# Peptides against a protein of PDB entry 3J47: the designs that were tried, part 50

Target 1, 121 residues: chain A of PDB entry 3J47
Amino acid sequence: IRLTNQLKSLKGLQSKLKDVVEYLDKVINKELPINHTILGKLQDVFNLLPNLGTPDDDEIDVENHDRINISNNLQKALTVKTNDELMVIYISNLVRSIIAFDDLIENKIQNKKIQEQRVKD
Target 2, 69 residues: chain B of PDB entry 3J47
Amino acid sequence: YEEKEESNLAATKSMVKIAEQYSKRIEEEKELTEEELKTRYVGRQDPKKHLSETADETLENNIVSVLTA

## One batch from the design tools (peptide; made by RFdiffusion4, then SolubleMPNN)

Design b2_p15_2_s3 (from b2_p15_2, 9 letters changed)
Fold by OpenDDE base, seed 3:
Structure b2_p15_2_s3 (fold): chain B 121 residues (1-121), chain C 69 residues (1-69), chain A 15 residues (1-15)
Amino acid sequence: as target 1 above (121 residues)
Amino acid sequence: as target 2 above (69 residues)
Amino acid sequence: ERLEALQELIDYLQK
């Protein structure tokens, strides 16, 4: 259920991104007027998204360099945080697996002892 | 989308709580292992079984947490 | 002792 919801969310995001790209292409081709409301929402999305933007070589003023560095630092920090969380979950699963194996070993040892006792009787 | 974002935020807060609970669960797992050790001395199968069941439950909860993450 | 038990388990699983 949870995995399905995450997958559905990702698919929804992908579809929305595709729609945005198609809209931008139509605006560039002058097929549609620039919708300011859509652009505002897109800007909000881009501000919330880690700027994965390839630095396009255009003359972006020095003030944007600091914002890009902050955005990259934020993305890096979020990536590190995600990795740390995944690592904790991995370690937890490993510990549980080890305990489960220890119990399996003990059960097998007990079963072996019971079989050996039955052969002696 | 907003409901999923809220669910993800709740899941993240739950992950912090899960990390604390995880530390506690590790301690509970150790206690169960100690009970299993005691049961190994007493020759009673029941404490060992209980430890195994608790370890399995702990593993299942971690897997669910990873899948939520 | 735990390592020996683990080895015994591995050997038992392989039989």
Scores: peptide ipSAE 0.395, ipTM 0.831, DockQ to the pose 0.012; fails the geometry check
Fold by OpenDDE base, seed 2:
Structure b2_p15_2_s3 (fold): chain B 121 residues (1-121), chain C 69 residues (1-69), chain A 15 residues (1-15)
Amino acid sequence: as target 1 above (121 residues)
Amino acid sequence: as target 2 above (69 residues)
Amino acid sequence: ERLEALQELIDYLQK
């Protein structure tokens, strides 16, 4: 469910971005008039995107860096962070699996001992 | 779309919490394994079972964390 | 110690 919702949101965003690109191309080609309202909203979206350009000195607090997947460099850093998190989760799952197997083996050993005792009786 | 965005934000916050919980879960898993070891030496099934259950819970939480990620 | 326990577990399963 969660993954499906994320995928759907990403697809929706992709479609919207495609529509914007198509609109911009039509405006450049003078096929459609510039819709100032759409451009204003796009500009707002771009401003909310992590600046792909030179980090101007402003104090973007380190705490907010974890949240926004937007700009390619920041996206790269976020991708690395996400990969690290996924690795941790993977290792944790492996460890849990190992523990579960250890318990299964012990149970099997105990069952075997019980059977051997029953045969001696 | 907005609901999914909110869900993704909540998931990201959950991931940070999961990282902290992960360290704790690893320690809890080790403790459970020690209890299993103790149970193996003492021949009592109960501590070992408890360790196994806690390990399973830790695994499930990690899987949920991965799916949230 | 954990590795030894894992090996013992594997050996037990093979048995």
Scores: peptide ipSAE 0.419, ipTM 0.844, DockQ to the pose 0.013; fails the geometry check
Fold by OpenDDE base, seed 5:
Structure b2_p15_2_s3 (fold): chain B 121 residues (1-121), chain C 69 residues (1-69), chain A 15 residues (1-15)
Amino acid sequence: as target 1 above (121 residues)
Amino acid sequence: as target 2 above (69 residues)
Amino acid sequence: ERLEALQELIDYLQK
C-alpha cells in the first residue's frame, strides 16, 4: 500500500512536472500569459516533494536563481524538519530499547533469585 | 494524488501529535522506571510487569509511527 | 538514579 501510494505520487508528480514544463515553454514563447495559480500549485508540489531535483537547464536567468534559492531554502527547511522527525523517532526507539533491556535484566535477576532459593530449600 | 496528499497531511499532523505524545510517553516511561525501582525495593513482581508492559506498548507505538512516517 | 539502575541491570546481566 505505502509503496503503491509513493509510486502513484511519483507518477502524478512526473505528469504535473511535464505539464508545468509544457506550460512554462508556452509562457516563454508568449503563447500564454503567466498563470499564477499554476505557479502556486507548482510551489505546493515542490514544498511537498523536497527531493525533486533542480531543473538542469543552463540558461536560468538571474531572476530564476533567486526563486531556485528560495525553493532550495524551503527544501532545506523541509529536509531539516524531516531529519528532526527521524531523530525524534530514533531517540524514542532507543529509549524503548533501554527500558526493554532494563526489564530483561530485572527478569534475569528475579530468575536467579528464584533458582538460589530453590537450591537452599 | 489528492487522496495521497490528504493522507500525507494527516500523517504530518499525526507526526506532530506523535511528537507531543512522545514527550508525554517519555514522562510515562520515567514513571514506569520509578515503578520498577519501587518494585525492586519492595520485591513486588506485579508493578514491574506492568511497567514492562507499558514500556513495550510505548515502543510498539513508536515503531508503528516510524513505519507510518 | 537511572544510571545506578542501569549499572545494576548490567551487573545482573553479567552474572
Scores: peptide ipSAE 0.394, ipTM 0.825, DockQ to the pose 0.013; fails the geometry check
Fold by OpenDDE base, seed 1:
Structure b2_p15_2_s3 (fold): chain B 121 residues (1-121), chain C 69 residues (1-69), chain A 15 residues (1-15)
Amino acid sequence: as target 1 above (121 residues)
Amino acid sequence: as target 2 above (69 residues)
Amino acid sequence: ERLEALQELIDYLQK
């Protein structure tokens, strides 16, 4: 189920990326106007996907470079946010693990002490 | 796809809530550690056990959060 | 104090 859902999501993303590329090509060729709704949905997808490869920066006109930089900054910010959340979860798990180990150690020490007392009796 | 987008949005909102809950859980973990330390000093097993149980609960909640992320 | 507790935990596990 989880793997199937991930695969479905990846396929959907791939299809959407293809549609975006096709749309961008049509916009470059002045065949279609810029659809702001599609761009907004793309931003939402980019916000959800930390490492969507930036298309090669080389040929994009200076005005688009600033917008791409803003988009990249937003993506970076979202990636940072996701990383921070993951880091918090990791640290929390680590702390819980440490506490659990500490309790285990204390229990072991107590058990050892009880055994030593039984040997002396 | 729309259902997944909605699920992802809900998950993102849940992550913000999880961050707040995480801060609270960290504080609960500290309280448990302090109680364990106090129990170590007093030699009474009961407070230490309670601290351990609370730490375990905190760990379980974090694991569930990781699995849902 | 937390470091000491960690060290004690490590020592206990090694024991």
Scores: peptide ipSAE 0.411, ipTM 0.832, DockQ to the pose 0.014; fails the geometry check

Design b2_p15_2_s4 (from b2_p15_2, 8 letters changed)
Fold by OpenDDE base, seed 4:
Structure b2_p15_2_s4 (fold): chain B 121 residues (1-121), chain C 69 residues (1-69), chain A 15 residues (1-15)
Amino acid sequence: as target 1 above (121 residues)
Amino acid sequence: as target 2 above (69 residues)
Amino acid sequence: ERLEALKELIDYLKS
């Protein structure tokens, strides 16, 4: 369920990004005027993305290429954050596994000692 | 998509919390390992067992966190 | 040795 939701959110974001690109292309081609509101909403979405995911705030007219780069940087930062979180989880699992393994080894050693004692008796 | 987005947001927030909890759990695991070492030296089975159980619980929680993440 | 490895991993996580 969670993975499905994440996938859906990602798909939504992808669709939104596509719309933004299309809008930007239209603006570059002077087919549409720059809509600052769309860009602002997109920026807000990107800023909230780490916490909220990607809503479809992108309408048609987006202004400057530099702001898009800033948005991309933010997206990259969010991606890095996600990767870091995943890494932490992974390492934690590894640590737990190692601890569990150590305990198993100790248990085996104890069992062997008990068996040896039984043989001596 | 909206439901998934909300779920993802909640999950992300949970992941941050999980990361913090993970750090704490890692510390707890280290403590358990030290206790296991101590138990190994003292020869007391009970503390070692407790440490192992705690480590296992920590591992399980991490696995759940990974699955959630 | 495994305990030490675990400690190293924990230290890595903390870093």
Scores: peptide ipSAE 0.438, ipTM 0.843, DockQ to the pose 0.028; fails the geometry check
Fold by OpenDDE base, seed 3:
Structure b2_p15_2_s4 (fold): chain B 121 residues (1-121), chain C 69 residues (1-69), chain A 15 residues (1-15)
Amino acid sequence: as target 1 above (121 residues)
Amino acid sequence: as target 2 above (69 residues)
Amino acid sequence: ERLEALKELIDYLKS
């Protein structure tokens, strides 16, 4: 459910971005006038997004280092943070798996011991 | 899309919470391992079972964290 | 033999 919602959000964002690109292309080609309202809203969205893009953005400290932000350059740093978080989660899962495996082995050893005791009785 | 956005925001908040609880989960995993060790010595299955259950809970929480990430 | 294998696995996990 969570992944599905995230995917839906990403798809929605992708569709919106595609629409914006198409609109901008039409404006550049002088096929349509600039819709100032849509552009203003998009600008607001971009301002809320960590700076995507320029190689110089890697040198720019972003105030909001949210690990989850999917942006390009500052988001590359954020992507690195996200990757680090994912790695931590992965390691944690591995550790839990190892513990579970250890418990399984112990249970098997105990079962074997019980069986051996039953044979001796 | 709005509902999904809200869910994504909630997931992000959950990730922060998971990060905070990560250390606690690690400790819980250690406790489970210790209980297993104790159970080996005492010969009581109950402490080992409890440790195993705690380890499983820790694993489940990690999986949820991965899903939220 | 199975018991020995389990012991070895446990020892490996403890290492």
Scores: peptide ipSAE 0.389, ipTM 0.829, DockQ to the pose 0.012; fails the geometry check
Fold by OpenDDE base, seed 5:
Structure b2_p15_2_s4 (fold): chain B 121 residues (1-121), chain C 69 residues (1-69), chain A 15 residues (1-15)
Amino acid sequence: as target 1 above (121 residues)
Amino acid sequence: as target 2 above (69 residues)
Amino acid sequence: ERLEALKELIDYLKS
């Protein structure tokens, strides 16, 4: 469900960006007037998403939330953070697996002991 | 789209919480292992079972964390 | 043999 929602959001963003590009092309070609409302919203989005689509700006990577940032500058820091988190999760899973195996082995040993006792009786 | 965004935000918050609880989960796993070890020496089945259950719960939480990440 | 394997796994987890 979460992945599906993320995909839907991404698709929506992609569609909106495509529409904006098409609109901008029409404005550049003087086919349509500038829609100030759309441009304002786009500007707000760019302000909220630092360096989105502008790879050249060396802004200081402020560690933001553990999501794959679409923004290139913050994306590096976020990528590192995401990788670290994934590593921690991986290690945790390994530890849990080992514990589960230990329990399995212990259960098998107990079962064998029970069987041996039954044979002796 | 808004629902997905909200879900993603919630997931992000959950990830932070998971990071905070990760150490606790590791400790719980260790406790389960100690119980299993004690069960081997004392022959107590109940403590071993409890340890196994706790380990399984820890694994499930980690899997959920991975899915949320 | 299974008991020994379990002991080894437990020791590994503790390490």
Scores: peptide ipSAE 0.422, ipTM 0.833, DockQ to the pose 0.015; fails the geometry check
Fold by OpenDDE base, seed 2:
Structure b2_p15_2_s4 (fold): chain B 121 residues (1-121), chain C 69 residues (1-69), chain A 15 residues (1-15)
Amino acid sequence: as target 1 above (121 residues)
Amino acid sequence: as target 2 above (69 residues)
Amino acid sequence: ERLEALKELIDYLKS
């Protein structure tokens, strides 16, 4: 459910961005006049987003190292944090799996012993 | 979309808390393993089952943490 | 034989 909601939010954002790009292209081609209200709102949204740069932009805000964000300069630090968290979760899952496997092996051994005792009786 | 965004933010905050408790969960898993070992020595199946269940719960929590990340 | 293999796996995981 949480992952689905995140995906839905990202999809909605992507759709909105596509609409904006399409609008901007029409304005550039002189098919539509510039809507200052829409552009102003979009600019506000961009200003609220972490600094967007090309992949060549190496500016990283250290304060965002612990946040989940996969986009651009501040997103690099956030991506590192996300990767670390994912690694921790992965290791935890691995440990749990190992424990579960050990228990399964033990149960199997016990079952075998019980069967052997039944055959002897 | 807004509801999902809010949910994601809440999930992220929860993930931080989960990460802090991760070490504790690992210790709990170790305790379950010790119980399994003890069960092997005592020959009682119930403690081993409990250890396995605890290990499974720990795995589930880790999976939820990944989904929240 | 299966029992021995399981014991070996458990020992490996514990090591």
Scores: peptide ipSAE 0.407, ipTM 0.839, DockQ to the pose 0.013; fails the geometry check

Design b2_p15_3_s1
Fold by OpenDDE base, seed 4:
Structure b2_p15_3_s1 (fold): chain B 121 residues (1-121), chain C 69 residues (1-69), chain A 15 residues (1-15)
Amino acid sequence: as target 1 above (121 residues)
Amino acid sequence: as target 2 above (69 residues)
Amino acid sequence: LERLLKLLKRALELA
């Protein structure tokens, strides 16, 4: 469910971005007037989106480096955070799998012992 | 889309919390392994079962976290 | 169990 919702949101965002690009292309080609209201909302969304484009190196605020990489500089930092989170989740899954496997082995050993006892009886 | 975005945002916040919880879950998993080890020595099935169940729950939570990430 | 413990220890070290 959550992944599906995230995917849906991402797809919706992608579609909207595509529409914006198409609109911008039409405006550049002077085919349609600029819808200032939609552009303003998009600009607000882009401003709320971590700045993807300007690679100015210096103000990579170190604090955001470990967080979710949404937008380029901040996005890189956020990507690192996302990677770290994914790594933690992966390790956790591995650990759980190992524990589950251990329990399975123990259960199997116990079952074998019970079967051996039944054969002796 | 908005509901999913909100869910994703909540999931992201939850992921940070999950990272903290993950550290805790790793500790819980260790406790389960110790309990399983103790159960092996004591021959009591119940502690071992509890450890296994906790490990499974920890695994499930990690899977959900991965799916949410 | 010992192998599992080793695997868990390795996983913990990796984490």
Scores: peptide ipSAE 0.466, ipTM 0.856, DockQ to the pose 0.053; fails the geometry check
Fold by OpenDDE base, seed 5:
Structure b2_p15_3_s1 (fold): chain B 121 residues (1-121), chain C 69 residues (1-69), chain A 15 residues (1-15)
Amino acid sequence: as target 1 above (121 residues)
Amino acid sequence: as target 2 above (69 residues)
Amino acid sequence: LERLLKLLKRALELA
């Protein structure tokens, strides 16, 4: 469910971006006036989304820790954070697997002892 | 799309909560291991079973956390 | 069991 919603949101964003590109192409070709409302919303999105498009200029270094699958420069710091989180989750799963394995071994040993006692009786 | 965005926001909040819960889950896992050790000493099957069940629940929660991350 | 405990300890140290 969550993955499906994320995928739907991503698809919606992709469609909207495509519409914006098409609109911008029409404006460049002087076919349509700039839709100020769409442009304003897009500008707001770009202001909230750190430099998604232009890889070149601004400071790579702002270590903002938060989990958002956001754009490239902030994405590097966020990617590092995401990788760290994934590593923690992986280690946690490994620890749980080890505990489950220990319980399995103990259960097997107990079952073997019970069987040996039954054979002696 | 809005429903998915809201779901993603909820997932992000859940991730923060997962970080807090992670420490608690680690402690729960340790408690299960101690119960297994005690069960080996006492020969009681019930504490070992409970420890195994709690470890399994902790694993499931971690898997769900990974899937939501 | 001791081996499993050691593995758990290593996993905890890695986390």
Scores: peptide ipSAE 0.438, ipTM 0.840, DockQ to the pose 0.050; fails the geometry check
Fold by OpenDDE base, seed 1:
Structure b2_p15_3_s1 (fold): chain B 121 residues (1-121), chain C 69 residues (1-69), chain A 15 residues (1-15)
Amino acid sequence: as target 1 above (121 residues)
Amino acid sequence: as target 2 above (69 residues)
Amino acid sequence: LERLLKLLKRALELA
């Protein structure tokens, strides 16, 4: 359910972005008037998006590395944080799986001992 | 779309809390493993079962954390 | 059990 909702939101954003690009191209070609309301909402969305680094400013300050932010430079620092979090979750799941497997082995050994005792009786 | 965005924001806030709880969950998992070891030596099934149940709970919490990430 | 401990140790080293 949660993953499906995230995918739906991402698809909706992608579709809207495509519509904006098509609209901007039509405005540049003087085919359609500018819808100021849509443009204002899009600008607000861009301001909320972490600065997609303009190619010139290489010095992304190392400090905000911890949060996985949606924008490419911030997205890189955010990607590192997400990767670290995913690794921790993966390791935790692995450890839990190993513990569960050990319990299954012990249960199997006990069951085998019970069966061997029943054959001797 | 809006409901999903709200869900993602809530999940992100939950993830920060999960990171703090993660260290505690790792320690709880280790304690459960020690109890299983003790149960193997004592030959009593009940402590081993309890350890397995707590390990399963820890695993479930990690899976929920992955789904919220 | 020994194998489990080795796997846990390996997981901890990767973290």
Scores: peptide ipSAE 0.445, ipTM 0.844, DockQ to the pose 0.052; fails the geometry check
Fold by OpenDDE base, seed 2:
Structure b2_p15_3_s1 (fold): chain B 121 residues (1-121), chain C 69 residues (1-69), chain A 15 residues (1-15)
Amino acid sequence: as target 1 above (121 residues)
Amino acid sequence: as target 2 above (69 residues)
Amino acid sequence: LERLLKLLKRALELA
């Protein structure tokens, strides 16, 4: 369910982005009038996107490291964070698997002992 | 779409919480391992079962965290 | 079981 919702949201975003691109192309070609409201909203979206291009702004506050990097440089840092989180999840799953395996081994040993006792009887 | 986006945001916040809980889950897993060891020596299935169940629960939570991520 | 425990410890150290 959650993954499906994320996928649906991503698909919706992709569709909207495509529509925006198509609109911009039509505006450039003078096929449609410039809708200032749409452009303003698009600009706001771009401003919310992590800056792809300017390496210079040093001061991006260290504390916001936890937020999803939407833009490439921020996306790189976020990608690293996401990678670390995925690694933690992977290790955790591995640990759980090992514990489960240990229990299975123990159960098997016990079952074997019970069977051996039954044969002696 | 908006509902899913909101769900994803909530999931991201949950991931931060999961990171904190992860440390606790690791400790719980260690405790389960000790109980399994004790159960192996004592020959009683109950502590081992409890350890296994806790380990499984920890694993499930990690899987959910990964899926959320 | 001991091997499994060692693997678990190793996984924990990597995390």
Scores: peptide ipSAE 0.466, ipTM 0.852, DockQ to the pose 0.054; fails the geometry check

Design b2_p15_3_s2
Fold by OpenDDE base, seed 1:
Structure b2_p15_3_s2 (fold): chain B 121 residues (1-121), chain C 69 residues (1-69), chain A 15 residues (1-15)
Amino acid sequence: as target 1 above (121 residues)
Amino acid sequence: as target 2 above (69 residues)
Amino acid sequence: EERLLRILLKALELL
């Protein structure tokens, strides 16, 4: 259920982005008037989205913490954080799997010893 | 779409809480491994079974965390 | 059986 909802939101965002690009292209070609309300909402989205949109300019260290989405420098920092979190989850799952396997092995050893005793008796 | 954005925000808040719980879960998993080791020395089946059950619970919590990420 | 335990111990040491 949750993964399906995430995929649906991502598809909806992709469709909206495509509609915006198509609208901007028509405005550039002077086929449609500029809708100021759509442009204002797009600007608000861009202001909430840390720096999605400059190819060309070097080096700015700016601190701001945490979490997944949108544009090359913040997307790099968020990708690093997401990768670290995924790595931690992966390591934990591996440790739990190892413990569960150790228990299975010991149960198998015990069962084998019980069978060997029954054959001697 | 809005319900999914709200679900993603809730997931994101849950991820911070998962990071804090993760350190605690790792310690609980280590404690379990020591009890299993002790049970192997004592030859008592019950402490070993309890260790296995808590390791499984820890594993399930990590799987839920991966599905939440 | 002892071989599987040794493999698990080695995997734990790598974590």
Scores: peptide ipSAE 0.447, ipTM 0.843, DockQ to the pose 0.052
Fold by OpenDDE base, seed 4:
Structure b2_p15_3_s2 (fold): chain B 121 residues (1-121), chain C 69 residues (1-69), chain A 15 residues (1-15)
Amino acid sequence: as target 1 above (121 residues)
Amino acid sequence: as target 2 above (69 residues)
Amino acid sequence: EERLLRILLKALELL
C-alpha cells in the first residue's frame, strides 16, 4: 500500500513535470505568454516537492540511481531557484500593492478634508 | 537536454539578477513609504505625491518584470 | 479612513 502510493505520487509528479517541461518549452518558443496561474501551480508543485524526497531503500540498479539522483538534485535546485524568484516577485507585488493602498488612503483623506472645508465655507 | 539545462541555468541566472533588481526596487519603495510617513507628519503634499508616483512606477516595473520573467 | 491607514501601516511594518 505505501509503495503503491509512492509510485502513484511519483507518476503524478512525473506527469506534472512533463506538463511543466511542455509549458516551459511553449514559453521558450514564445507560443504562450507567462501565465501567472501556471506559475502559481508550479510554485504549489515546488512547495510539495520537499515531501516527495523519501527514496525507498529498495535495491534498484546503482547506475540509474546516480543519474536520477543528480537529475533530481538539479531539478530540486532549479525548483528552489524558481520558487525563490516567484517569492521575490510575490513579495514585491505585495509591497507595491500596500504602497498603492497607502496613496489611495491618503488621497481619500485629502478629499475628505477638502469636502469638510467646503462644508465649513 | 544539455542545451535545455544551459538555457535553464542562463534563465535562472537572469532570474537571480531580476530578483536582486527587484529587491533593490522593493527597498527603494520601502524608503519611499517611510518618506510618505515622514511627509504625512510634516504636512508637505509634494514629497508624498512624488513618493506615490515612484511607488507606482516601481509597481509597474515589477509587474512588467513578472510578466517578462 | 484612519483605520485603513493603521491597517496599511501594520502591513508595511510586517514587511
Scores: peptide ipSAE 0.444, ipTM 0.850, DockQ to the pose 0.071; fails the geometry check
Fold by OpenDDE base, seed 5:
Structure b2_p15_3_s2 (fold): chain B 121 residues (1-121), chain C 69 residues (1-69), chain A 15 residues (1-15)
Amino acid sequence: as target 1 above (121 residues)
Amino acid sequence: as target 2 above (69 residues)
Amino acid sequence: EERLLRILLKALELL
């Protein structure tokens, strides 16, 4: 259920991003007027994106490559964080497995001692 | 979409809480291992059983956390 | 059996 919901959200996000790109391309090409409502929603999406560093006021033309790189850097940082969390969970599972094996071995040793005592009686 | 975003936000908050609980679970697991060591010396069956049960419960919680991540 | 226990203890110490 949860994985299916995540896939559905990701697919919906991908579709929406594609629609936004297509809209932005049409606006850049002057095929459509600038829709302020769409720009406002995009701005809200960008504001909900964790701080894409405010570029201070200098030189308009370099911004688009840097924005993609900042989004990629943030996505990379989120991916690294997710990987670190998965590693911690993996290590935990290993530790727990080792403890469970230690208990199993100790139980087996005790069972053998009990059998040896029963054979001597 | 909103329900799934809310679920992802709740999951992320749960993940942070899991990281904090993880440190406590590791400490509990260490205490359990010490009780096993003590049980080997004292020959008491009961502390070893309690240790095994708590280690298993800890394992289940991590598996659920991995499946939830 | 005791040998297996020693191996597990060493693995636990490594973590």
Scores: peptide ipSAE 0.439, ipTM 0.838, DockQ to the pose 0.048
Fold by OpenDDE base, seed 2:
Structure b2_p15_3_s2 (fold): chain B 121 residues (1-121), chain C 69 residues (1-69), chain A 15 residues (1-15)
Amino acid sequence: as target 1 above (121 residues)
Amino acid sequence: as target 2 above (69 residues)
Amino acid sequence: EERLLRILLKALELL
């Protein structure tokens, strides 16, 4: 149950991340306007990520363009980090699922042996 | 700029280290599964259950470690 | 049963 829920959560996060990347690519290619609502939700997700750098509040004077590039580079780095973390979680859950299946097979083999012994008795 | 690049580099190095630790833990879980297989041949039911539980705990700790890193 | 175990072993080798 917990494993299945984690896998489902990870798949949901992977899908959302893919949608974000596709949206960002469309914005970079000027195919779509910048959707401020999506950008705000991304910022909220990044604010929930461990601060890969509190910009010290004191450098307010970096020109908006540099802030956007820094934000995009940080966002890309955070996206890559998030993808790597998601991949690790996915692999972990897959390994747990395999172990759980091996245990189920074992339990089934043991139950079969117990039934065969009961039929001989 | 430079401070952010340095912070990103440090974070990336930390992530590589976490991935290496994770790979090592996956190998430990494989060893546990092999011992479970060996225990199947020996016919001892209790060691297999304990091995499965230990593998599950190791995976849980790995997931928590990745989520907290 | 043995076939399922072989599939699981192959999946484990791919990880």
Scores: peptide ipSAE 0.435, ipTM 0.841, DockQ to the pose 0.078

